# Peptides against a protein of PDB entry 5A53: the designs that were tried, part 23

Target 1, 230 residues: chain A of PDB entry 5A53
Amino acid sequence: LVENVKQALFIPGQSCNKNLHDIMVDLSALKKPDMKRFNRKNDIHPFEDMSPLEFFSEKNDCSLMVLMTSSKKRKNNMTFIRTFGYKIYDMIELMVADNFKLLSDFKKLTFTVGLKPMFTFQGAAFDTHPVYKQIKSLFLDFFRGESTDLQDVAGLQHVISMTIQGDFQDGEPLPNVLFRVYKLKSYKSDQGGKRLPRIELVEIGPRLDFKIGRIHTPSPDMVTEAHKKP

## One batch from the design tools (peptide; aimed at target 1 K6 S63 K229)

Design b2_p9_4_s3 (made by RFdiffusion4, then SolubleMPNN; from b2_p9_4, 4 letters changed)
Fold by OpenDDE base, seed 4:
Structure b2_p9_4_s3 (fold): chain B 230 residues (1-230), chain A 9 residues (1-9)
Amino acid sequence: as target 1 above (230 residues)
Amino acid sequence: MVEEVKSKP
């Protein structure tokens, strides 16, 4: 079954600033070629009215959207939206902390566009806690490339690491999610006539620490419909 | 449902 690659639309909101634009450019580069970006600011408030996002989903044939907004309360806010049948499935606000690093802050390494990243998740809450389960599902869905029947491990170039920053108890604020991107480097070590394959991970950026904001969860009916295998 | 995640649910 060739799963159709989900297309992503990056939307600058009315309050989009230079930092958010730069973050948008760098994060969207990881989604190439399956990415569109709007150049114009759009006055969208997804937690007040979702209709503009449903319209953009349908008109652009994009089931993934990222709205870039910034305010005093929600600085560097990336609202991730998923649609099913061009209707809102879920939404989550992920605010980028000020300690972010752009691709320009790292050593530029050549990468092949369109290769599927490997994901690693650190923190038990990614499998148990509903909010972190949504984040895990979202990022896996967002960066899922073409399912070639041959998961040729030979084509693995990138690792995306997502870490929950520390432990938390019930009633405590949800820890940030640390987003990191690495390139795999394979070295042939010639030690004493034995070629031992050495693999190293090199951080390539962007580096983003996400503070969790508002969420919209899907209805039970939409969950059932979205998980129906054709 | 829209929720502001201020704490662990």
Scores: peptide ipSAE 0.029, ipTM 0.700, DockQ to the pose 0.037
OpenDDE base, seeds 1, 2, 3, 5: peptide ipSAE 0.025, 0.026, 0.028, 0.027; ipTM 0.611, 0.596, 0.683, 0.621

Design b2_p9_4_s4 (made by RFdiffusion4, then SolubleMPNN; from b2_p9_4, 4 letters changed)
Fold by OpenDDE base, seed 4:
Structure b2_p9_4_s4 (fold): chain B 230 residues (1-230), chain A 9 residues (1-9)
Amino acid sequence: as target 1 above (230 residues)
Amino acid sequence: DVEEVKSKP
């Protein structure tokens, strides 16, 4: 079964600034070629009215959307939206902390566009806590490339690491999610006639620390419909 | 790409 690659639409909100634009450019580069970006600012408030996002989903054939907004309360806010049948499935606000690094802050390495990243998740809450389960599901879905029947490990170039920043108890503020991107480098070591393959991870960016904001969860009915295998 | 700018009423 060739799963159709989900297309992503990046939308500048009315309050989109230079930093958010730069973050949008760098994050969207990881989704190429399955990415569109709007150049115009759109006045969208997804937690007040979702209808404009459903319209964009249908008209652009995109089941993934990212709205870029910034305010005093929600600085550098990336609202991630998923649709099913062009209807809102879920939404989550992820605010980028001020310590972010762009691709320009790292050594430029050549990468092949369109290769599926490997994901690593650090923190038990990614499997147990509803919010972190949604984040895990979202990012896996967002960066899922073509399912070739041959998961040729030979094509693995990138690792995306997501880490929950520290432990938390019930009723405490949810820790940030640390987003990191690495390139795999293979070295042939010629030590004493034995070629030992050495693999190193090199950070390539962007580096983003996400503060969790507002969430919209799918209805039980939409969950059932979205998980029905054809 | 279909961009919608909400015209201010």
Scores: peptide ipSAE 0.032, ipTM 0.635, DockQ to the pose 0.027
OpenDDE base, seeds 1, 2, 3, 5: peptide ipSAE 0.026, 0.028, 0.027, 0.027; ipTM 0.662, 0.646, 0.644, 0.669

Design b2_p9_5 (made by RFdiffusion4)
Pose (drawn by RFdiffusion4):
Structure b2_p9_5 (pose): chain A 225 residues (1-189, 195-230), chain P 9 residues (1-9)
Amino acid sequence: LVENVKQALFIPGQSCNKNLHDIMVDLSALKKPDMKRFNRKNDIHPFEDMSPLEFFSEKNDCSLMVLMTSSKKRKNNMTFIRTFGYKIYDMIELMVADNFKLLSDFKKLTFTVGLKPMFTFQGAAFDTHPVYKQIKSLFLDFFRGESTDLQDVAGLQHVISMTIQGDFQDGEPLPNVLFRVYKLKSYKSRLPRIELVEIGPRLDFKIGRIHTPSPDMVTEAHKKP
Amino acid sequence: DHHIFDLDD
């Protein structure tokens, strides 16, 4: 009954550069094998016209899309896009801070591609705040991959950690979201003692513009059998 | 179709 794994399409915008491209490559690796990359630049402005994104979603059968854009107003801009029936469901701009680290900045460890990641979300706002609820929903939907009734404990290899940069009060600017990836190591103490090693990429997301679905589309996208 | 992740479910 459940749908196939959502496919991701990474799209360099007109203003995409090499540094932003490196961020795309390393992040896209976490999506393997359910990922495609475009090589050329495309003049796409999602908050002015959504038509091209819906077109690419249909013709490439990708319900998850990431547009790469950079200006001084919005530097290192990663616009995460989800579609339903090849129409736009929601969008959010996540801009990467300059303190980012790539896979090259971390010791390369053995890594089995295609395993189900584990998730940990740190921050009460991930459950109550509309903006952060969308981010939690986005990154769960984006990277969880295959849904299954069976889990091999040996397959529990890495964790995707997302932390809000401190608590905050209403009216203040929204804190950044800290994207971290760790590899698990376990030792005997039955329950194992767990330690973590960072493998990257390391990304601090600054929150930009947001598009939310209509109630009608939510009804259809979240319809229950 | 690819149904969107639902936190309420």

Design b2_p9_5_s1 (made by RFdiffusion4, then SolubleMPNN; from b2_p9_5, 6 letters changed)
Fold by OpenDDE base, seed 1:
Structure b2_p9_5_s1 (fold): chain B 230 residues (1-230), chain A 9 residues (1-9)
Amino acid sequence: as target 1 above (230 residues)
Amino acid sequence: MHKPYDLNE
């Protein structure tokens, strides 16, 4: 089955700064080759008018979009957008905390472009809470697409870890989602003449702590339509 | 409606 890999479009908003640009470059590198980036700033306000994003989705044949904006209220904001039939399906604002690390902050490891990452999710809320369910769905969709194939362990190069930062109760602010990227490194340990394959996880970046912002949820009709297409 | 500028990239 030719997996219909969803294409991502990264869009710098009008308020995109150097930090967001760098984050965009690093995060989008994980989506290569299935990624486009705009170079010019676009004045898009997705929670006010979604029409420009629907237009970009159609014109670029991208069902995934990331809008990079920054304001006093929403600093280092990555708005993740999914479309279905070039119409907005859902949106979520994920604001990158100031403690972010870029790929340049880690030891450069060679990686093969186009290998799908394995995901790990830490926190029960990823399976129970609607917002974290959406985040889980989004990131799985963003990096794996509609992958039906069991991830060949032999082709596994990257692990993306997403962790909910602590427990929370009803009515409390939603904890951040800690985004971490690791490379599987195989070491031949010579322990006592038996070469035991040792696999180590080496963080490669970027390191992003996401604060959850505004959310647009799909209409029930769009959910039904999206689930009908295999 | 602000015209999206990156239409031709």
Scores: peptide ipSAE 0.031, ipTM 0.685, DockQ to the pose 0.028
OpenDDE base, seeds 2, 3, 4, 5: peptide ipSAE 0.027, 0.013, 0.029, 0.022; ipTM 0.677, 0.516, 0.679, 0.654

Design b2_p9_5_s2 (made by RFdiffusion4, then SolubleMPNN; from b2_p9_5, 7 letters changed)
Fold by OpenDDE base, seed 5:
Formats: C-alpha cells, structure tokens, sequence
Structure b2_p9_5_s2 (fold): chain B 230 residues (1-230), chain A 9 residues (1-9)
C-alpha cells in the first residue's frame, strides 16, 4: 500500500513572534511541496483543548501540524502534532533554544524541492527511551516524503542529523535534541591526477536545539489501530 | 488514513 505523502500544516499561535515566524518559514521550507502555512495567528492551546487541531487536520487534510507559540515558560515553542483519522495521535513540545540559526545565516545553496532527506540519529535513547523514540518517529514521519523504490544515492541531497545532547540517567531532565541540516556536496578533488569523488557535508540550516516540553502519547488502543496494516 | 511511522519496521 503506497500511502500518500503526509501534508504538514504550520500554524502560528496567538503568541507567535518574529523569531518563531522565521523558524517556521525555514523549517517548513524543508517540507515543501507538502506544506501549508497559515498567515494569521490562531488562538490554540492544544494541551487544554485538542479539538481545534483536529478540526484543522480534517479541514486542510494535514496529518502533521506544527503550532508556533512563545511564553516565558515555553519560549520559542514548536508543538508537533500528528493525527490519525484526523484525531490527535501524539503531540510534543519542542522549544527552540536562543542559539538558533536561520537559513539566511548560512551560505545560500540551491536545492531541489521535494527530495527526501537522509536521517542520522545520535544517541542510544532514540531506540530505547519512549520520548526520544517518539521524536525519532515524528521526524522520520514528518520528512519521509514520497516512498520511492529508488532511494538512489544520486537523489540524496540533504542529511538531517538529530543528536541527543549528552548522556542522562533515569530521573534526570531530558537532554536537548540538536537538529542540524546538511547538504551533500560532491567535489571533484584533483589529488595527484586521480579524480576521487569527494562528498562533503555542508551545513545549510536551520540550526535548532530543541528543549523537550510537554508530551501527549496515544492510548495503547490507538497505537494498535494506527499500526494495523491493511 | 495516515499511519504514524513504525520504528519496529
């Protein structure tokens, strides 16, 4: 069963500021062409009432949503939402640290729109810890793009790197997740007359350090239903 | 219906 590409809806919340708007624009650019953005602020509080998000999911046919809000307690907060059957499946708050970099902070590189990024995950917790497993699942889902049989290496343009910032033990605050985006550059290095294909990773942005906030997880029943293969 | 990514696949 070839599933259609998941569409993402970016929603500026009432407290969305210029920085969040810029972050939204840059992050959403990586999701083109499978992205919609609202131009108007919407007063949504997903952890108090999820119904507006379910409405937007259905109305816009978007199974992925990102709500942009900012407060003193939750500065530069990107709430990532997934829906299943236009019902909330899971949510996670990822707050962008102040050290973020926009695409404009990097050398402008031309890129082909719609190419699937390769993901790299650094940190054992991405495979073992429930929260980081959710993050891994979320970002893989978010940027999966078209399921093409030909993951032709020739079609690989971008690498998205996600790193857990340091080790942690049970009961400790969850480390930030470092989000980095690289473009593959092929250089013909003339070293000693042999043209060796050299591939380099060049950071293109955005650069985001995510602090983990509140999480909503699906019920076991919802998990079972959502993963049922037809 | 869009299914969430399954990490077990």
Amino acid sequence: as target 1 above (230 residues)
Amino acid sequence: MYRPYDLNE
Scores: peptide ipSAE 0.339, ipTM 0.889, DockQ to the pose 0.940
OpenDDE base, seeds 1, 2, 3, 4: peptide ipSAE 0.307, 0.323, 0.334, 0.338; ipTM 0.879, 0.885, 0.885, 0.890

Design b2_p9_5_s3 (made by RFdiffusion4, then SolubleMPNN; from b2_p9_5, 6 letters changed)
Fold by OpenDDE base, seed 1:
Structure b2_p9_5_s3 (fold): chain B 230 residues (1-230), chain A 9 residues (1-9)
Amino acid sequence: as target 1 above (230 residues)
Amino acid sequence: MHKPYDLSE
């Protein structure tokens, strides 16, 4: 089965700044080779008019898009968009907190391009709460595509960890999602003359704390169509 | 409405 790997398009919005650009570069590096980036700013307001994104989805053959915008109300905002049949399926605003770290803030480790990450999700709400379920679905879809083939441990290079920052009750603001990327480092530990394989998780970045913003949910009809396996 | 310029060029 040729994994139909979903292509991602990263779009700098009109309000895209240097920090967002750097975040875009680093996050998109994890999606290589299945990623395109626009170099020029585009004036797109997806919650006002979705048609430009549908146009870009079709023209670039990208079912995943990330719009980079920043305003006083929505600082360091990454709008994640998914399309189905080049029509908007869902959208979510994820605002990067100011405490972000870039790949340059970590020790450079060699990595192979194109290896799929393993995901870990921490927080029960990823399975129960509709917003966090959407986030989980989005990130799994973004980096793994449709085929959940058991990642051969031999091919596992890195782990993406997503953690809900604390518990919350109904009616409370939704906690941030902590996005962390780790490389699996295998080394032989010489303990008592036995070389035991040791695996360590080394954070490689980027480090992003996502504040949840606006959400567009798919229509029931689109959900039904998107879940139809060909 | 500014036509979104295709920046893929």
Scores: peptide ipSAE 0.024, ipTM 0.654, DockQ to the pose 0.027
OpenDDE base, seeds 2, 3, 4, 5: peptide ipSAE 0.010, 0.021, 0.017, 0.022; ipTM 0.575, 0.605, 0.594, 0.619; seed 4 fails the geometry check

Design b2_p9_5_s4 (made by RFdiffusion4, then SolubleMPNN; from b2_p9_5, 4 letters changed)
Fold by OpenDDE base, seed 5:
Structure b2_p9_5_s4 (fold): chain B 230 residues (1-230), chain A 9 residues (1-9)
Amino acid sequence: as target 1 above (230 residues)
Amino acid sequence: MHKPFDLDE
């Protein structure tokens, strides 16, 4: 079943500032052409009332949403939301640390819009810990793009790397997730008369360190419905 | 309707 590409809606919250706007622009560029962005601020508090997000999901036909908010407690907060049947499936707050880098901080490289990124995940907790499993699932789902049976490796331009920052024990604060974006650059090196193809990874941005905030997990019933084979 | 999870991963 070729599932249609999931559309993402980026929503500036009432507390969205310039930094969050810039982060939103840069992150949303990776989701083109399957992205919508609101230009107006919306007063949405998803952990208090989810109904406005469900309304936006249905009205815009977007199963992915990102709400941009900032407060003293939750600075540079990107709330990632997924819907199923236009109902909230899950949510996670990912707060961008102040050390972020924008696309403008890197060498401008032209890239083809619409190419599916390759993902790499570093840290065992992405496969074992429920929160990091949700993050892994979210980002894979968010950037999956068109399900082409033939991932033409020749078309691979971008690598998204997600790394858990250090080890942790039960009851400790969850380490940040380091989000990095690279472009594959092919070089024809003329070394000793043999043209060896060399591939280098060049960071292109954005560079985001995510602090994990609040999480909403789906009900068991929604999980069962979402996993039903059509 | 888009499935949120591929359970097989």
Scores: peptide ipSAE 0.017, ipTM 0.555, DockQ to the pose 0.770
OpenDDE base, seeds 1, 2, 3, 4: peptide ipSAE 0.029, 0.017, 0.015, 0.016; ipTM 0.569, 0.551, 0.524, 0.529; seeds 1, 2 fail the geometry check

Design b2_p9_6 (made by RFdiffusion4)
Pose (drawn by RFdiffusion4):
Structure b2_p9_6 (pose): chain A 225 residues (1-189, 195-230), chain P 9 residues (1-9)
Amino acid sequence: LVENVKQALFIPGQSCNKNLHDIMVDLSALKKPDMKRFNRKNDIHPFEDMSPLEFFSEKNDCSLMVLMTSSKKRKNNMTFIRTFGYKIYDMIELMVADNFKLLSDFKKLTFTVGLKPMFTFQGAAFDTHPVYKQIKSLFLDFFRGESTDLQDVAGLQHVISMTIQGDFQDGEPLPNVLFRVYKLKSYKSRLPRIELVEIGPRLDFKIGRIHTPSPDMVTEAHKKP
Amino acid sequence: DHKPVDLDD
């Protein structure tokens, strides 16, 4: 009954550069094998016209899309896009801060591609705040991959950690979201003692513009059997 | 169709 794994399409925008491309490559690796990359630049402006994104979603059968854009106003801009029936469901701009680390900045460890990641979300706002609820929903939907009734404990290899940069009060600017990836190591103490090693990429997301779905589309996208 | 994750579920 459940749908196939959502496919991701990574799209360099007109203003995409090499540094932003490196971020795309390393992040896209976490999506393997359910990922495609475009090589050329495309003149796409999602908050002016959504038509091209819906077109690419249909013709490439990708319900998850990431547009790469950079200006001084919005530097290292990653616009995450989800579609339903090849129409736009929601969008959010996540801009990467300059303190980012790539896979090259971390010791390369053995890594089995295609395993179900673990998730940990740190921050009460992930459950109550509309903006951060969307981000939690986005990254769960984006990277969880295959749904299954069966889990091999040996397959529990890495965790995706997302942390809000401190608590905050209403009216203040929204804190950044800290994207971290760790590999698990376990030792004997039955329950094992767990330690973590960072493998990257390391990304601090600054929150930009947001598009939310209409109630009608939410009804259809979240309809229950 | 691919449905987004519903956190209320």

Design b2_p9_6_s1 (made by RFdiffusion4, then SolubleMPNN; from b2_p9_6, 4 letters changed)
Fold by OpenDDE base, seed 1:
Structure b2_p9_6_s1 (fold): chain B 230 residues (1-230), chain A 9 residues (1-9)
Amino acid sequence: as target 1 above (230 residues)
Amino acid sequence: MHRPVDLSA
């Protein structure tokens, strides 16, 4: 069964500010055409009551949601939500550090909308630590796009890099995840009369450093149901 | 139904 592309809904919370709005616009641009954005602020507190998110998931047919909120305790907070059968599967708060860069901060490069990004993960914890496993799963799921059989190398345009910022030990605060987006630029170099194909990675933005916040994990029963192959 | 990515697979 070829699953349809997951749609993402971006929701400005009541505390959404200009910076978060700009971040929302830029991040959602990477999810085009499979995204919706609300223009109206919604007063949603997902860790207190999840029912409004389940309602929005069903009403908008979006299995991915991102809630944009900001407070003194949780500045520039992007709550990523996944649903299964329009029920909350998991949630994670990722707070954007103040050093963020928008698409407008980079040289404008033309790109084709709807191409599947390639992911790179740097840090062993992405494969071993439960929180970073969830982050890895989330972003792979978020940007998976259409399951086309031919990952034609010719169709590779974007690379999304996710890096754990430094080493950590048990009991220490979890390091930030560095989110970077690159475009593959192919050009012919003329070196010594030989036209060699050259590929360069050019950062295109946005540049986001994610601080990890609160997490909701699915029940074992939900995990079993969600992973059942038909 | 949209299934989450299973990293164990």
Scores: peptide ipSAE 0.295, ipTM 0.879, DockQ to the pose 0.958
OpenDDE base, seeds 2, 3, 4, 5: peptide ipSAE 0.018, 0.018, 0.019, 0.020; ipTM 0.582, 0.580, 0.590, 0.606

Design b2_p9_6_s2 (made by RFdiffusion4, then SolubleMPNN; from b2_p9_6, 5 letters changed)
Fold by OpenDDE base, seed 5:
Structure b2_p9_6_s2 (fold): chain B 230 residues (1-230), chain A 9 residues (1-9)
Amino acid sequence: as target 1 above (230 residues)
Amino acid sequence: MSRPVDLSA
């Protein structure tokens, strides 16, 4: 079953600023060619009314959406939305900390469009805590691209690292998720005539620290339907 | 690429 590649729609909200726009451009570049961006601001408040997002999902045939908004309470907020059958499946607010870095802050490396990133997750909570499980699921779903069985190791160019920033206990504020993007560089080290292939990870950006905001979780019925592989 | 449909229209 060749799963169709999920398309992403990036939506500037009414409160979208230059920083969010730049972040949107850089993050969406990782989703090329399976990405659409709106150029105009849209007044959408997904936690008040989800209907505009469902409309956009259907009309643009995008099961992934990212809404860019900023307020005093929710600065640099990226709301990640997934739909199933053009209905809202889940949503999560991820606020980008001010220490973000854009692609322009890193050495320009040739970016091959359409290559699937490999993900690494650091933190046990990605497998145990509902919120971090949702984040893990979201990002894997967002960037998985075409299900080609043969991810030839030869085709691996990018690694996306997601790290939970520190330990936490129940009832404590959820630690940030550190989002990092690396390119694999193969060096032929000429050490003593044995060309050992050396692989190095070079950060290419963007660099984003996500503070977790509001979450919408799917109904049990939607979970069941979404997991039904035809 | 078809132009995205915008609700603000």
Scores: peptide ipSAE 0.024, ipTM 0.629, DockQ to the pose 0.030
OpenDDE base, seeds 1, 2, 3, 4: peptide ipSAE 0.019, 0.012, 0.023, 0.009; ipTM 0.594, 0.573, 0.611, 0.578

Design b2_p9_6_s3 (made by RFdiffusion4, then SolubleMPNN; from b2_p9_6, 4 letters changed)
Fold by OpenDDE base, seed 2:
Structure b2_p9_6_s3 (fold): chain B 230 residues (1-230), chain A 9 residues (1-9)
Amino acid sequence: as target 1 above (230 residues)
Amino acid sequence: MHRPVDLSE
C-alpha cells in the first residue's frame, strides 16, 4: 500500500513571536508542497488539552502538526505532533536555541519542491534511546515525502543531518539535536584536463539546535494499531 | 491512514 504524502500543519500559538514565525516559515518551506500554515494565533495547550489539535488534524487533513509557542520556561518551542486516524499519536517539544540561522543567512540556492531529502543521523542514541528514536521517526515521517521504491540518487538534492550534541549518561539531561540542511552541488573539477564529477554539500539552512522538552508517547494499543498493515 | 514510521523495520 503506497501511503499518501503526510501533510503538515504549522500553527502559531498565542505566544508565537517573530523568531518562531521566521523559523516556521523556513522549516515549512522544506515541507512544500505538503504544508499548510495558519496565519492567526491559536490558543492551544497540547499537554493540557489535545482536542483542538485533533480537530485541526481532521479539518485540515494533516497528520503532522507543529505548534509554535514561546515562554520563559520553553523559549522558541516547536511542538511536533503526529496523529493517527486524527487522534494524537505522539508529541515532542523541540525548543530552538538562540543560535539559529534562517534561510536568509545562507546563500540562496534554488531547489526543486517536493524532492525527498536524504537523512543522516549521528549518534548511537538515535537507534537505542526511546526519545531519540521518536525524534528520528518523527523527522523521517515529516520529510519523507512520496514513497518511492528506489530513492533515485539522481533526484537527491537535499541532505538533512541530525546530530546528537555530545555523549550523555543515564539520568543526565538529553543533549540537543543539531538540525542541519545541505544541498548537493555537482561540480566538474578540471584536474589535469580531465573533468571529474565532484559533489559538495552546501549548507542551505535553516540551522536549528533543538533542546528536547516534554514528550507524549502513544499507548501500546495505538502503536499496534498504527503499525497494522491493512 | 497515515502510519508513523516504524524504525523496527
Scores: peptide ipSAE 0.329, ipTM 0.891, DockQ to the pose 0.945
OpenDDE base, seeds 1, 3, 4, 5: peptide ipSAE 0.306, 0.010, 0.017, 0.318; ipTM 0.881, 0.549, 0.605, 0.885

Design b2_p9_7 (made by RFdiffusion4)
Pose (drawn by RFdiffusion4):
Structure b2_p9_7 (pose): chain A 225 residues (1-189, 195-230), chain P 9 residues (1-9)
Amino acid sequence: LVENVKQALFIPGQSCNKNLHDIMVDLSALKKPDMKRFNRKNDIHPFEDMSPLEFFSEKNDCSLMVLMTSSKKRKNNMTFIRTFGYKIYDMIELMVADNFKLLSDFKKLTFTVGLKPMFTFQGAAFDTHPVYKQIKSLFLDFFRGESTDLQDVAGLQHVISMTIQGDFQDGEPLPNVLFRVYKLKSYKSRLPRIELVEIGPRLDFKIGRIHTPSPDMVTEAHKKP
Amino acid sequence: SFHKPFELD
């Protein structure tokens, strides 16, 4: 009954550069094998016209899309896009801070591609705040991959950690979201003692513009059998 | 295709 794994399409925008491209490559690796990359630049402005994104979603059968854009106003802009029936469901701009680390900045470890990641979300706002609820929903939907009834413990290899940069009060600017990836190591103490090693990429997301779905589309996208 | 977005509990 459940749908196939959602496919991701990474799209360099007109203003995409090499540094932003490196961020796309390393992040896209976490999506393998359910990922496609465009090589050319495309003049796409999602908050002015959504038509091209819906077109690419249909013709490439990708319900998850990431547009790469950079200006001084919005530097290292990653616009995450989800579609339902090839129509836009929601969008959010996540802009990467300059303190980012790539896979090259971390010791390369053995890594089995295609395993189900583990998730940890740190921050009460991930459950109550509309903006951060969308982010939690987005990254769960984006990277969880295959749904299954069976889990091999040996397959528990890495965790995707997302942390809100400190608590905050209403009216203040929204804190950044800290994207971290760790590989698990376990030792004997039955329960094992768990330690973590960072493997990257390391990304601090600054929150930009947001598009939310209509109630009608939510009803269809979240309809229950 | 009708890939449903993840819904939070």

Design b2_p9_7_s1 (made by RFdiffusion4, then SolubleMPNN; from b2_p9_7, 6 letters changed)
Fold by OpenDDE base, seed 2:
Structure b2_p9_7_s1 (fold): chain B 230 residues (1-230), chain A 9 residues (1-9)
Amino acid sequence: as target 1 above (230 residues)
Amino acid sequence: MFYRPYKLP
């Protein structure tokens, strides 16, 4: 069963500011060609009413959505939404810390559009803690691209690194997730007449530290339905 | 189209 590539819709909320717009542009560039962006602000409050997002999911045939909002309580908030059958499956608020870097802050490197990134996850909680498991699932799903049987090393251009910022105990605030994007750069090193392939990771941006906000999780029934193989 | 969420192994 070849699943179609999930399309992402980026939605500026009513409170979307310049910083969020720039972040949206940069993050969405990594999702090309499987991305749509709204140019107009939309007054959407997904934790109050999910129906507008379900409508947009269906109308745009996008099973992934990112809502860009900012408030005093939730500054630079990216709400990541997934739908199943155009119904909300899950949502998570990821607030971008002020130390963010845009693509323009890094050396511009040419990249092929549509290449699937490789992911690295740092932190045991990505496999054990429900919230971080959701984040891991979300980002893997968001950037999965086409199902290729072979991650041809020749097709590997980008590495996305996600790191939980420090250890935490039960009842403590969840540490931020550090989002980093690297390009693999191949060099031929001439060492003593032998050309050895050298691969370096070059950060290309954006650099985002995500503070975790509100979460919506699917019902067990929806999980069961969503995992059914047709 | 019915999109399945990414199933973690």
Scores: peptide ipSAE 0.192, ipTM 0.821, DockQ to the pose 0.863
OpenDDE base, seeds 1, 3, 4, 5: peptide ipSAE 0.075, 0.029, 0.027, 0.036; ipTM 0.752, 0.679, 0.663, 0.710; seed 4 fails the geometry check

